# Peptides against a protein of PDB entry 7UQJ: the designs that were tried, part 299

Target 1, 160 residues: chain A of PDB entry 7UQJ
Amino acid sequence: PELYQNFNITPPRGVLFHGPPGTGKTLMARALAASCSSDERKITFFMRKGADILSKWVGEAERQLRLLFEEAKKHQPSIIFFDEIDGLAPVRSSKQEQIHASIVSTLLALMDGMDNRGQVIVIGATNRPDAVDPALRRPGRFDREFYFPLPDVKARFKIL

## One batch from the design tools (peptide; made by RFdiffusion4, then SolubleMPNN)

Design b2_p27_2_s1
Fold by OpenDDE base, seed 3:
Structure b2_p27_2_s1 (fold): chain B 160 residues (1-160), chain C 160 residues (1-160), chain D 160 residues (1-160), chain A 27 residues (1-27)
Amino acid sequence: as target 1 above (160 residues)
Amino acid sequence: as target 1 above (160 residues)
Amino acid sequence: as target 1 above (160 residues)
Amino acid sequence: KEYYPPLVIPNAEKLREEAKKRLEAAE
């Protein structure tokens, strides 16, 4: 309850942080985790990178996701932060459909399987919210979205 | 010197974090403080809230600011973070001119009095940069501004 | 000159931001870029990811690095930010030595080739400074290191 | 395979409480 209260997140909602690279999405997720951890209640912060889950665990990504959620549940209250979640769960219509479809389906199932009483928050960060499968952006999954705009940096950011 | 080198701030430059509420200004300031502190070199982070300085210390706000800067200097390298600085240092032309004028003048003097060799960084956070006295936004004071645009923060990050 | 003055970096020094993932390294680099850009002087911020340079441009990474530095020089004052630089320039003793050696050598040469009059700052971010080739950490290259600890751990936050 | 271990975020409140206690002790 308290973790969700601290995040003002109605369980079992995931949070999508979206915005340009280096807008502090990961930092915010960590700081939220930090701010929600008290002496009485440590929050365990799990970080994964979407592309790493795909690349490091070709054929085992589903298992790794399951293990991650199980470990997060075991160490609740927990935050699972997926950095670059668009690398993990691209839109199903992408040419790489077969590899991504199973992973997305697993992630969907894991998010849907989060018990309302669970103290696991899932935060996804992406630079491209529209590149994330819309199924992940539905109620009960990443149903809260936070845009992280560029700081009004008078600096021209050229991402070459 | 090193703190300013670490921040890449030419002393005595203050940093104004501006942007809508909940954009992570305070979080960023804390993260910066943390990031600049090593095992070998702890940064002392002083946080004040502009409205608190005004309200808690009616008639002593100037003294409290002086004490804060003295303590920050004593514990250098230091960061002074003013959250809601627009509550402390409103534009002089605001109808509450008399009380704010002395506080603003004190803050100006304290910022101007930061020796280039001092390792005190001042970060102000505001939701309304235009509500901050332009005198504070001049070179040698809050001469660096970072806009924290609204994330379309449907999350009330209550950093409790 | 001014960019280096703004960073208080003696040219042609690079800056290594190191610390755990999501400690705000990228955000800090962007914030630094922002803070150094004025209305009169816009800084161009180039961002690359170490792993992306390796993966997207297999066999062309050297060329891409050269082009990046040339473009940064063309658009000076500029910041080149390498996120996950340990992915680009791992320690030479790693078993993948052959592919990385040429890239590291190119990066070394480009950093060493930064004219003292150049207004190009190179910032590398890593979670593992010890995984970065020590040659990149030498004077005239990434000779300034900033540790980005987790926000909660090491800053003595005195909330006065 | 470098598993980023779960970061146990150390207690921000302890830092707050220690800060508070230090403030109270300075008062």
Scores: peptide ipSAE 0.000, ipTM 0.294, DockQ to the pose 0.034; fails the geometry check
Fold by OpenDDE base, seed 1:
Formats: sequence, C-alpha cells, structure tokens
Structure b2_p27_2_s1 (fold): chain B 160 residues (1-160), chain C 160 residues (1-160), chain D 160 residues (1-160), chain A 27 residues (1-27)
Amino acid sequence: as target 1 above (160 residues)
Amino acid sequence: as target 1 above (160 residues)
Amino acid sequence: as target 1 above (160 residues)
Amino acid sequence: KEYYPPLVIPNAEKLREEAKKRLEAAE
C-alpha cells in the first residue's frame, strides 16, 4: 500500500523491463529498490534469474517460486526482480511444454494472488519480451512495460 | 511523480546518480526517460551540463535554470538531467563562492518549488557526490542517491 | 592500437567485468564502447551470451566463436562483449568436460591469436569470476579484472 | 546472428550535440 500510495497511482503488480542486452535493466531494478528505501523504511530486494529457477530447482521450481513470494510478503515492502524472465516463462508453444507450463501457471497464480494492497512489486527483465508468455503480460500481472532502448540514436530521439 | 509512479517508486524530487566517469549515468537517465515514455505519453528529456551552465551562461545561469524548470514544467512529464552536477553545485566552501552560491540557491529554490504532484524529475549525475552541496542532498531535493559502481576506478583508469 | 592509444594505456586483450548481478557490467561495456567512439571512428559492439553460444550453437560453437572474432576484426575498432562468460568457459573440473574444454580451447586460441596491434577488445562479464577457467585469466587473455561492487552494502541494505 | 546483431555505437558526445541541436530546432 504505502509504497504504492506514495506513488499516487494504481499499483501494477508487475513491471516488465525489456530492451536489448546491456541497457541496464538489472541496474535500474537495483537502483529503483535503493531509491525506494528510506532510512525509516527499507525495501527488501529479491533477485532471481529465470534460467536459474528452471535449472537449479528442477522439480522444485514451483515450490521455490512460492517460497520466494512468501518471503517477499513477509519482508514487505519488497521487490522481486526476475532477471531474464523469458528463461522462466517461455512461450507455451516451446516443446518443453509441460514443466514450463506448470512453472508459468504457478507464477501466474502467485501474481494473481498478490493482494493489490500488498507492498510487493514484481519486476521482470528480458531482452525478448515476445518470448515471455502473453499470459504474464495481462492486466494484474506484468501490465506495465518499460523499454530500455540501446543508447542508439533512434531510441534517444524518442526521448527528445 | 508519474514517471516514478510508472516505475512503482516514490517520486523523489531529485535523484543523484553518482559513480565514476563512464558508468552510464547519462545512459541510464536516458534509458529511464525512454522507458517512462509510452506511445500515449512521451517524456520530455532536458539535458544540461553543470559546467556548461556556469561557463556558457555566466551571469544568466540563474535565469537559464528558471527557464529550464519552466520549460520542463510546460512539457510534463519531463526529466531534467544535470550531467556533472558537481560543476553546478559545488560545496559552498569552495573559493568561487558568490556566483556559485547564487546558482545553488536558485537550484534549491526551483527544486523546493516543484510541487510533489508535478511530473518533473530532476536527475543529477556526478563523479563526486561529496563535491555536491549537502543542501541539494536533503529531503525534497536529491533525496535519493544511486551509486553506479564502476569496475574499480583504479582498474578503470587502467583502461581509460 | 588507436583505441588503446586514445586511452594512453597498454591494450589488454581481454577485460573481465565481475561482480554481483545487476551492477551494470553490460551497461558499462556499452558505455565504454560509446565513450571510445569518435565522430571519425565508430566502434562496433558485438555481444554474445556465454550460455547461448553453448546452447544455440551446439557443435558449431567453435565455428561461431571464430566467425565472431573474424567479424570483429573486419569491423575494427570493435568490442566483443561476452555476457555471462562463466557459461561459456566453465572451470575444467565440471562434469560436462569435453565439449566445454574444446570451446574454451578455441576461445583461448582466438584470444592468443589477436594481434596486440589489433583494435579488438574482448570484455567478459560474470557474476562468478571463480567459475571462469583460470586459463582465460592469464596474461594476454582476460588479464585485467574489474570488480563491480554492489551499491554499498548500506545502500543495498536500504534495498534489503 | 538474429539475436545479437553487431551494433555500431555512435559517439555519445555527438549524439548529445545532435540531440541538443534538435531540441533547439524544435523550439
């Protein structure tokens, strides 16, 4: 509430940082976490890599996601940052369908189960927004997207 | 506000990006501006160098700052990025006291005069956060600081 | 030569950026590339992920590395940035030994084969410098290391 | 090749100057 109330906006449950690699998505997420923390109110920052959840926690990925969200809820206000979220939530059409579908389903349920009044923000970072399951990009999930352009001229001209 | 609201972060009036040269402070500020710009709502990005405000606008620096803030307010949502802000806001104890004190005082007044409901964000970048007047680092001004770690400055100066 | 001559330093063949995730290693590599680019001399930036070289180019990883280095040489001055280089060059003691050893050997040979007079810089980024084969950290390869500290533990505990 | 094309990194200062000139021209 307060983290979002301090923003005078309807809290998105999730923010998708997308853009070419090396645009500082992870740095920004950390910077955001640092900025939101005051001396009076520290924000707890949880970081996970999408691919690590799949590879390190094979068969326990769902449980690890649940534990992550519970821990984030316990340590409110908190940010959960998924680096390389496309590694966690590949588009359903990929042949490794069943395990990935289960993990995506768990993430969807966890995001849907976040009370809008909660002080947990989920940030996903990807270089491939189209590789993220569209179900995660729906309202109440990663419903805000932030493009991190390359420092290339064309993207700078969209800022000018 | 909204720019930070879009990031689910409490809007500081000002954010200080500090860290060694070439850490991408300017790049990050631009990436932030781009990321906060939607198809429906473009962010106007104003960039000034602290040293340029002092050197190019000698005697008019205060007026130029006022004009900059007015223009940023006119083009809300906006980001004012001060690159090398330590060049603009030296610590009051430095011998170039009177002119710098006036410019710093003007910047302080302009930052204090920004309504918390305004959609203007001020980002200052510096390589020397301790060279920035502590008055600018108070709540309601540059009250959030982001360290952009270089590779150890010693090691980077071995590359630069 | 000139890219390094512009820096008044002896050219490293390779630079290892290491530090915790989200410290801006990739952003720094891009910022370095941008800073080294002049109006007269643009730098070509090549980016690869270590894990992608292994996973996407199974059996052709060596050829892809050779092609990458040839392309970088063709487009001098150039930067080759390996994100997550620990995924490319795991320590020889890891059970997936033979295929990884061949890829590491190829990378070593390519780095050793870079003429010191070339205008190709190799930057590796990792969160786990100790997971990078020590052979890559020898003189004439990644012989310069840059630690990207977390934003100070105090600022991070303002995040945690 | 498609995932990581080579990028030509332009001069950051030139880009800043061009950006500044465009801002000044838009006034």
Scores: peptide ipSAE 0.006, ipTM 0.360, DockQ to the pose 0.035
Fold by OpenDDE base, seed 4:
Structure b2_p27_2_s1 (fold): chain B 160 residues (1-160), chain C 160 residues (1-160), chain D 160 residues (1-160), chain A 27 residues (1-27)
Amino acid sequence: as target 1 above (160 residues)
Amino acid sequence: as target 1 above (160 residues)
Amino acid sequence: as target 1 above (160 residues)
Amino acid sequence: KEYYPPLVIPNAEKLREEAKKRLEAAE
């Protein structure tokens, strides 16, 4: 939030971090949270894993998402980070995912329900952007996408 | 590699990266792989997710682990990175995990079977070190553990 | 350290961590320090900020660098981490940097003066690798460079 | 079966050049 505010850039409601596994998507989200925090203005960082929302809260995932967004709003400025968001909101066309349809619909509604004045940013991370429901990748939701390339084989050696 | 050489520290066969979710364990493993590679000596990096080994290879997880270690040895120097290793090798005392017992036993045997002269390093990452079978955390296996603390608020700001 | 040992890679005297702000360079350096430490062999970690060496020790920066390297050698195995090393060792061609020329020369001499048998590793971190004097990036100094692409803050703590 | 191919981490020099290109493209 603060990075975008400081630059007078309208913060996205949602940002999708995508790229191969281990490209640092989860690390950037927390970095952004930390960078947006000042001594005067601390950002509340909420982290959830997509698969955990499905597995730990079977039948309550929708409620847990609602509670998460309510808490994030209550503690604004805040960041909600969904790691492995493809686990939460897979492509609706997959027959295996009837349970996911309600969860995806809830997440869509929660993202759409964020007032433009709210200091809540949602960051989703995925290794498979095409496995995320395209409805989440539309304007007003995860409308900014950041590709985290594998450091190309040359750039990987520069990480070590 | 070079940091450990300079310190005359016996390289672990296995390294456990543990810490809160989204503390950069996977990124460090990739960074370590890249740093250990030179123009003259490329490291082959193998990445597997613990849950994927269980879910995608039901009944073949042991075989897939064996193949992974064989391939890593064939392409040495190599790093095998297990993300979410607690998903692969949970604590044996859990009654629910009979299927995991064979997989854990296979992983233990594969780690024990690594010749000390082999250029294969195994890195496990977990958010829950106590959820990893203690047998994996013993000398000759994941005998080094690296805690990835959440940057304290001060350290978070220094990362940005 | 151990990864480099296993691969019989000659350890660098210096490692340059570079990448965008907030990519976890400082975090990685601390993680590497922690990772190189064992119960039997603790690594002494020295951290300095490039700008602090210039600003806090105006006219004594060279002496402070010498003292730092002496202390690091005294407490070996040790890591010297320079955060924002571009603030300490800017490109010599910049007219503004006459004051930096002596400091850079001192740092070069200190890095060159490290015996290959010494257990002192120097890690420099910068957001601007091209702003670092190329002389520091030569063999026997910061001869390994590690690009830290922007990873999400959750993944940075996993680097530690 | 999703095969995760081994990631070969190649030459550090090649990493330098491409990181430089990416930095230059981000400027």
Scores: peptide ipSAE 0.000, ipTM 0.298, DockQ to the pose 0.055; fails the geometry check

Design b2_p27_2_s1
Fold by OpenDDE base, seed 5:
Structure b2_p27_2_s1 (fold): chain B 160 residues (1-160), chain C 160 residues (1-160), chain D 160 residues (1-160), chain A 27 residues (1-27)
Amino acid sequence: as target 1 above (160 residues)
Amino acid sequence: as target 1 above (160 residues)
Amino acid sequence: as target 1 above (160 residues)
Amino acid sequence: KEYYPPLVIPNAEKLREEAKKRLEAAE
């Protein structure tokens, strides 16, 4: 957060964390959330799994996304973390998933509708960035991408 | 493996990582795998999600578990990491899930069949340790448990 | 970065990442750097290991620190990441380390000399926060601290 | 199809190089 203030960089609406599974994407998102919280200004951290939104809310995924963004806006400053976002918003080219097209469209609209003045950041985590709809990876959406490399083996030898 | 050798500690057959989501359970499992790997002794890291084994291998989950353990034994020293193991092995008391009973039974048998001489470690990660079948949490199975606390919010307020 | 812009939080000059090795401190620093970078405004990420600065630049550590900060200022917005900062800036109380006293003093002066208007953030990572000179942990220096919890240490010792 | 092939940790260097290249490309 402070780096962007110093850098006079317009905060992205969305950040895509990608890399091999277990590279700490979710831990990083939580770490970022709490790093941005102060005693005076607590960041509300919302966490959802892409597959859970699809599986638990069959036919209500769009509504649940809207409610999530409304709640995040109500409790701003907020982070919305989508773990496994490729499970929520797969590439539209898969002809069989008309249901996903509406979810993707809703997520696109919600990300586009985030006022640049809103204190809501969306973090998407994926192991498969190329499985995330390219429309989500456009400016004003997940326009920032972070690769999570496998932890350095030398760092591990010192952990050991 | 090397850590167990260095500490003269009998490697557990199974370790349960539990704690809130995004506490780094998967990262730690990968970190442990690489930390135990030397240039001379490469640990093979197998990663599966509990829900994926159920959803992708409907009717073959037991076979896929057997193949996974066979492959892990073939490529020993090995770590088998089950992310969201509560999705693979829910508590048996839920009458509605006869399909899960055979999967749980297979996993129990595979963990019991791991000879103490095998360099195969099983790591289960869950956000809900109480949703994991107690039979899996017995000696000779997931008999070691590790809580992953949320990173201290106060520590993060100091980062901000 | 964006969260700090949204939160109107004054960026710290320095952030201390502390916690057991391989808890993702370096990964976090890289992810923060990448998160703050845009296509329009790339953050230059400088990474140094504390022990490497001491071992590779015997008698030039102060000069290398100055050059690092000058280069970071030249390529601002920048992040300077010191991995194992306890190796660079040990506690002054150890009588035998006159060489470290000058390095610590140089780092203090460089951090104090960072104008609040400079777009340079310093991240120090350590496994031993108490081995970092308390003078570095003062306001205007590493005045923000982030604990990277191990997954429960009992966990690691029981997995080990 | 195995969803996640076994990660042989020695490919961590290659993955680090790819990671470094991707970080450099994201930079």
Scores: peptide ipSAE 0.000, ipTM 0.316, DockQ to the pose 0.053; fails the geometry check

Design b2_p27_2_s2
Fold by OpenDDE base, seed 1:
Parts: C-alpha cells; structure tokens; sequence
Structure b2_p27_2_s2 (fold): chain B 160 residues (1-160), chain C 160 residues (1-160), chain D 160 residues (1-160), chain A 27 residues (1-27)
C-alpha cells in the first residue's frame, strides 16, 4: 500500500524494467528502493540475479525463491529486485526447459500469492523484454513496464 | 584528441571504472559516450563483456579483439567499453590460465598499439579491480581509474 | 508536464536525491535526463555543484542561478541538477550565513516561480538531507525525496 | 543483438495455479 502511495501509482505487484544494457535499470531499482524509504519507513531491498537463481540454486531454486518472498514479506515494506530476469529464460536444452518451467511457475505462483495488502514490490530488470515469459507480464505480476532507453547519442548535454 | 578535448582531460588510452555491482559503471560509460557525441561529431560505442570474449570467442578471442580495435579505429571517434573486464581474469584452472594470459597479452598489445593521436577510448568496468591484471593498469593502458563507490562513499568524480 | 509524463509521476518541481555519497545520484540524474530524451524530444541537462555556486560565483551566485533557470526555461524540456546541494548549506561563519541565506532564498524564489506548465525539473543531490534547508524540502520545491541506499554487497539492504 | 527466444513456459497459468495450491497447502 504505502510503498505505492509514495509514487501515486496503483500498486503493481511487479514492475519490469527493460531496455538496453547499462541504461541504469539496476541503479533505478536501487534508487526507487531508497526513494520509498524514509527515516520513519525503511524499505528492505532484496537483489537476486536471474542467472544465479538457475546456476547456484540448481535443485533448490524453488525453495530459495519461496524463502526470498517469505523474507521479503517478513521485512515489509520491501523490494525484490531480479536483475537479468531474462536469465531465467530456458537454456536451449530440454532438461533445462523443465527446470526453467518449474522455476518460472514458482515465481508466477509467488507473485500471484502476494496479498494485495502486502508492501512487497517485485522489480524485474531485463535487456530483452521479449525473453521474459508473457505469463510474468500479466496483470498482478509484472503488470507495469518501464523502458530505459539508451541515452540518445544526440543528447546535447550542454553542461554549460 | 577531440574526444578528450570535450572533457578537458588529457587522453587516457584506457579508463577503469571499478566499484561494487550496480554503481552505474556501464551507465556512466554510455552517458559519457552520449555526452561526447554531438550532431556534428558522433561517437561510435562498442560494447563487449569480458565473459563473452572468453566464452563466445574460444579460439578466436585474440582475432576478435584485433577486429574490434581495428573497427573502433575505423569509426573514430570511438569508445570501446569492456563490461565485466575482470571476466578476462584467469579462472583457477591451468588450461584457462594460458588462454586468459594470451587474451590479456593481446589486449595489452592492442592498448599499447593505440596511436596517441587516435580518438579511441577504452573503458573497462569491473566489480573487482584487484582481479584485473596489474599490467592492464599501467600508464598508456587503463591509466585512469574511477572508483564507483558504494553509495556510502563520496562520488568525487573529479573528472579532471 | 511531459517530462513528468515519461515517469508516470505527477510533476515535482524538485526531486531530492539523497543518500550516502556515490549512490549514483549524479549518474541517475544523467540517466533520467537521457531516458527522458528521445530523437523527437531532447532534454537539456544543466549541472551545477553546490560548492561551485558558492565559491566560483561569489557575489554573482544569485544572478547565475537566475540565468540558469532562465536558460533552463528557454531550453525546455530541461533538468537542472544540483550536485552536492548541501554545499549551499551555511558554513558556520556569520558572514557566510548571510550569503548562503541569500542564495537559498533566491533558489526558493526560482523554484516557486516555476510555472506548473514548465518542463523544468530540478534535481538536488546530497549526502546529507538534513543539511538541506527544510524550506527547500516543502511542497512545490524539492517535494519528492529519493534516498539512494548503499548497495551492500550482502543482498539484504535492510534500510532500517 | 543476440536474440534469445522468449521464455515461454507451457501451461504457465496451470502450473502457476498448481504452484499456488501447493503454496497454500504448505501454509
């Protein structure tokens, strides 16, 4: 509730930051976490990389995602930032597709299981929004997308 | 020359951006490329990841680095940005150490071979400056270092 | 108006980026300027340091601030970024207190004088939000605050 | 731009619903 009140935005459960690499998606997520935090109301920021969920948590990824969301719920208000969320994309091997399907299904369920009263925001960052499962981009999940354009090469930063 | 005239900075051949993850090293490199680019003078921005140089270019990494520097020289003024340049650091296996040593040696030679009159800047970004070969950090290579502190540490970017 | 539409945020006249130094406040301000700029709509980015306003513009600081806001209004849409805005805080000497009070008063008047229809955003960055005059932090001035937490290497930003 | 195919989980909604049920049963 209140995390979203600060933005005058109806609480998306999830926000997708997309755009070319190095457009500041991770920095913006950190800045948002911080901007929603006051001395009176501190926001807990959780960061995970999509690739780390797959590589480090082989066989425990579902459990670690559950624990992450439980911990985020325990430390409300909180932001869960998934950096490189497209790193949850299936690696082209059939055996990995099943593992990816399980992890994505768990993430979908965790996002859907967030109480509307919960002060947990999920931010996903990707360089390839089309590589993010369309199921994750539905209402109640990553239902808001923020494009981070390349700083225009023609942007005359007249630092006068 | 002129790429550096825009900054009133004596041309480093290489600039090392170092600091913890998500301090905006990649974003700064892009913002610098954009800020140095005008309608009259476009800067060509080349981006490579250190890990991609090793994984995608197995056996061709040296050739691809040479081609990258030749292309950057052809499209002057240009910035070559190496993201995660510590990914060129040897993984602890002896066979990888030789491959890494060869790639690093090629990068050293390419940086040394840049004419002082060339409008090519090399930017390396790392989360682990100590994992970057000290040979890359010598004068005429990555001879300027910009620490991107964790947000507690004073961003005195004296771009002197 | 439209500068703020890109953020889906009701136009603050001023945004205060606060947080420990090197949080990427300056980088974020540049990234925001760049992300709001398109080929069709270029944003003019003005940067000033709080300390430079005091030290370089001794006796002209008020005039230079007025000129800066006029130039920003002329080159709409624009961002005025005050880096180290706490550097406008009075140094403990009585003679500096009067000069600082005058500069802060001029900045207050300039922020209040911005038409709600103007596409000028003021971003202040500080490491010490409590050193920023509370008058600057009122509605219609720096009415939004964005803390920038330390990216702690351990994934728990308990911004407690 | 290395095109990675979109992550598409077959029956993602059904799997999400089943995973929700399993999460509710574990609470």
Amino acid sequence: as target 1 above (160 residues)
Amino acid sequence: as target 1 above (160 residues)
Amino acid sequence: as target 1 above (160 residues)
Amino acid sequence: LEYYPPLTVPNAEELAEEARKRLEERR
Scores: peptide ipSAE 0.028, ipTM 0.246, DockQ to the pose 0.058
Fold by OpenDDE base, seed 4:
Structure b2_p27_2_s2 (fold): chain B 160 residues (1-160), chain C 160 residues (1-160), chain D 160 residues (1-160), chain A 27 residues (1-27)
Amino acid sequence: as target 1 above (160 residues)
Amino acid sequence: as target 1 above (160 residues)
Amino acid sequence: as target 1 above (160 residues)
Amino acid sequence: LEYYPPLTVPNAEELAEEARKRLEERR
């Protein structure tokens, strides 16, 4: 995040971290937030699991998302990290279409409604980028993707 | 891995990784597996979520644990990583006592039944070490505990 | 630590931690030391920054390295952690070739001179593994490499 | 069961390359 500001690069609104389970996507998001915090400028880090938003708040998931984005905006600069975001915004499967469609639509609207001047970055992590609704992976949403490979035999993670 | 051999420290059978959510417990377990793998000696890494073993296999969780340990033994050297192990072996709460007690008892027996010469290490990860059955945290089971604290003090993440 | 002993894998003399800035390589090395220490057997942890060895001790860097390795050998079991090791042993760049070549040569000799029975592990951390002299990345030196994707810094640290 | 097959760390590069290829083929 500091890099984007220092290099005058427009920070992505959303960053998708994808890769096999346990490649450290969640870890990465938190350390990015840590690294971008200075003594003068603390970054507020919000973490939610996609499945938890759906399971704990059946029928309130949209409200919980709105509250999360409002709190993140109130505590700028901030990072919103969605772990297992494929659990929140799965590719529209026929069986649960309407409930998931409303949640996805709300998340899309919240990401689209972030003014370019907002110091809120959204990071989504998934083990299955193809299980994330493609609408979230468009420009202005999760428009940057970072692959988290498994460690090789030599314990090299090529972050691609 | 290397340090215990060099330092003549008896490796634990089980290692408990605990710390706040998204501290990278799962990543570290994978990195440990990768680090211990060479071109000559590949380590097989088994990963399971505690809640998935319970939820997907109501009444078969014991069998799934046995199969997992047998496969890990068959593919030695190996690591078994239980993510969210508090979901598999919660502290004995009065309401779901019998089913969880059988699963916990099976896991205990499997860990106790590992010969000291076995090339199988069990890693449990939890955000709530106090929610893990204390019987799993005893010598010969998860007898080494590793706290994964939150990033350095100067970068105040308010993880809300 | 445990895995190498259980798997009868010869521990490397040197481990290279590489990954983006703020990935917690330094904290990992510290907690490696902490986890391998028991009440009965404390591991001595030596930390140096590569650039500090070069900048603070212009013309004495070789002596400082020798002293560091002697102290580490005296306080066995021990870990030597070089943070920003690319600052100590940069890939041979034409302009500062001789001074850096002597330092690199000294570090190579010190790593090669470690007897296989020595309880000294050397950990090098870098953000740029390709900026580390390839001679350091050979078998018997930093022969194990660990990529650190950006973590939430603290999780990895207790495992080792 | 989403059987997470035993991930042998050695095939991680191949799996990563296959995953990359699948991502490129879908673009």
Scores: peptide ipSAE 0.000, ipTM 0.233, DockQ to the pose 0.059
Fold by OpenDDE base, seed 5:
Structure b2_p27_2_s2 (fold): chain B 160 residues (1-160), chain C 160 residues (1-160), chain D 160 residues (1-160), chain A 27 residues (1-27)
Amino acid sequence: as target 1 above (160 residues)
Amino acid sequence: as target 1 above (160 residues)
Amino acid sequence: as target 1 above (160 residues)
Amino acid sequence: LEYYPPLTVPNAEELAEEARKRLEERR
């Protein structure tokens, strides 16, 4: 948070956490949410899993995304964390192309519809950044990317 | 690993990491694997996702589990990490009983068949420990459980 | 980064990551650095180990700290990550008071001398937050603290 | 790891704009 204030960088609407599985992407998102909270100004952390939105809300995924963004806006300052966002916008297999297109388009529209004045940050986590629609990785959407490398074995020796 | 070697504690065959999503279960499993690795004795870290074993290996899930345990035994000392193990061994709901029962039975047999002399540790991670078959949570299997609490919100407020 | 801009939160000069070893503190710091970097504006990540500054730079630790902060300021936006900061700024024990006092005082002065407009964030990681000089944990310094909980201590005892 | 190529939504911007219009119409 501070870095962007200090950097006079317009806060990205979305941040993509990517890297090998178990590199702490989800933990980081939670830590970020919590670190940006203060005793006076608690950040509301909304977490969803990409595959859960597709599987649990068949036919309602778009509505659930809208509700999530509305709830996040209502409870701003807020973070929306999509774990496994590659599960929300998987590469189209031919038979599910339209539903996935609609979910991706809804997410794009919701990302684009975040007023720059809105205190809602979207974090997407993926193990496969190349499995996320390039349209989501454009400026004004998930325009900031974080590589979570495997902790270097030597760096792990320092963590432990 | 070192602690158990040093304490003459028979390493548990299985450890269940449970807690809210994004509490660092997967990160911890990787960190543990790396911390137990030395320059002389690297721990081989095998990672699988419970849902992936079910979905990608329909009809071969049992074979893939056997191969995974054989590979882990071949590359010992090793850790087998099952992320979202509740996806591999969901509590038996009536409608999917037979296939899940066979996968669970195979996993149980593989856990039971780990000779105490084998340097293979199995880590299961779940957000829903109660969704894991109680048979997996018995002594000699995932007989060790770890709650990953949400990092205290106040502690988080201090990072950001 | 964005969250602080959006939240109008004055950027902490310093963030203390604390928690047991292996909880991903170093990984988190690297991930934060990577997240705040863009293709246009890369954050320079400076990593030092507290014990390395003391041991490698006996008599030059203060100079090395000054150089590190100057280099970080020159390459802003930047993050200075002190891994094992408890090794750099141990709570004053009576017998090593003067040299450690000087290093701590230098670090305090460098933290205090960071203009609020400077795009330099300092992250300290420790396994022992109580071993860090309380003067470093005051507002305007490491005034933000992150607990990286162990996955339940019983968890480590069972895996290790 | 099966490489899943990125979902490239054809006309993602147009679809996003249509989705935005639909979102505005539903408010």
Scores: peptide ipSAE 0.165, ipTM 0.335, DockQ to the pose 0.070; fails the geometry check

Design b2_p27_2_s2
Fold by OpenDDE base, seed 3:
Structure b2_p27_2_s2 (fold): chain B 160 residues (1-160), chain C 160 residues (1-160), chain D 160 residues (1-160), chain A 27 residues (1-27)
Amino acid sequence: as target 1 above (160 residues)
Amino acid sequence: as target 1 above (160 residues)
Amino acid sequence: as target 1 above (160 residues)
Amino acid sequence: LEYYPPLTVPNAEELAEEARKRLEERR
């Protein structure tokens, strides 16, 4: 919020960083956190990997998401970074198991439940924006999208 | 090159980039590829994600690794970047399934089989170096490790 | 070091990171410093902003550059990162005449005067590589260039 | 919980203002 207030930008509640692997999505999220942290105003950066939430917290993923959002709210201003969010929130139309649907629903509810007054920004990173549930890409959720292109092979050749 | 020549360091065939997520490991690997490439000398950069090799190539992961190393050798000088290498090569002592053990063995064999004359560098990135099979961290494999600290002010002070 | 030995590349004394703003140039330079620092071998990272060297050190910018390079040499292995190097080293044909020309000349001399034995890397970051004096982009200076592409304009437009 | 301590970037405001100017120059 104040980051974005200082920028005269209405803070997105959620930002989707998408693009090919190794385009610096995670790095950019950290850089944003760092650039927006002043000595007077420290931003707390929370990071989770989408697949790790599912695999490490089988049956508790919803609880872990709730705790993450509560902790982020407690430590505001904060950034929640979901790396590989496509691993957490697959498209609902994908015949992927009942477990994913509940986690997506929880994430939707948590993002919708973030009061506009909360200085919590959620950043999702994915290589496959189309593999992310379109419901997450709606206004009030991941309503901003950043494409991280590959360094062009030609730009890689000017790098050469 | 002269950096490394001046360092009198025998070139690692493999470099392990480790550190907290989003410390720029993947970006660094791309930057290294780009920095080492000149107009006269183009470095080919191959990127694979450890978990993707397992999930997309169930039963073919070994073959895909072989093909990757052959292609890298064909297009030398080249960099093979394994993102999330802990997903490809878990610790053998982890009760993780027989499939991982075979892939680790194949990767070990491929790294050991790289002729010292081969202009192929393997970069592994992980958030959990201790989750990478220690056999991969031996001389002639990932024999160099680079810690990507969090951009902590203290990491800035170890960089300062 | 070893990457460059295997590649028989003479390491750049300087690397130019160029590309649109917010493409992670500064972040990459920090990641480079961090990644090259091992527990056994700490890299010292010096950061300066090009415009700050001019504005903060009116009449002493040359001296500050000399001190910076001396300090970097004293603390080798080291990275000198010039953020916004186009503010330090404008093209000589730009009518921003006398003061900039002397600083550019000093930077050229310092980069040329880096003994090949010095484990000092200079990274320049700019949004405008064509605004950087071409003399800095010659072999033995910023002889490697890295293009940091924008996240696609269309994604930026959904962020705008 | 990998707690990442708050990254304090010195001159965050200047970096922010510079990033803002650069965003405006692209409009």
Scores: peptide ipSAE 0.000, ipTM 0.291, DockQ to the pose 0.063; fails the geometry check

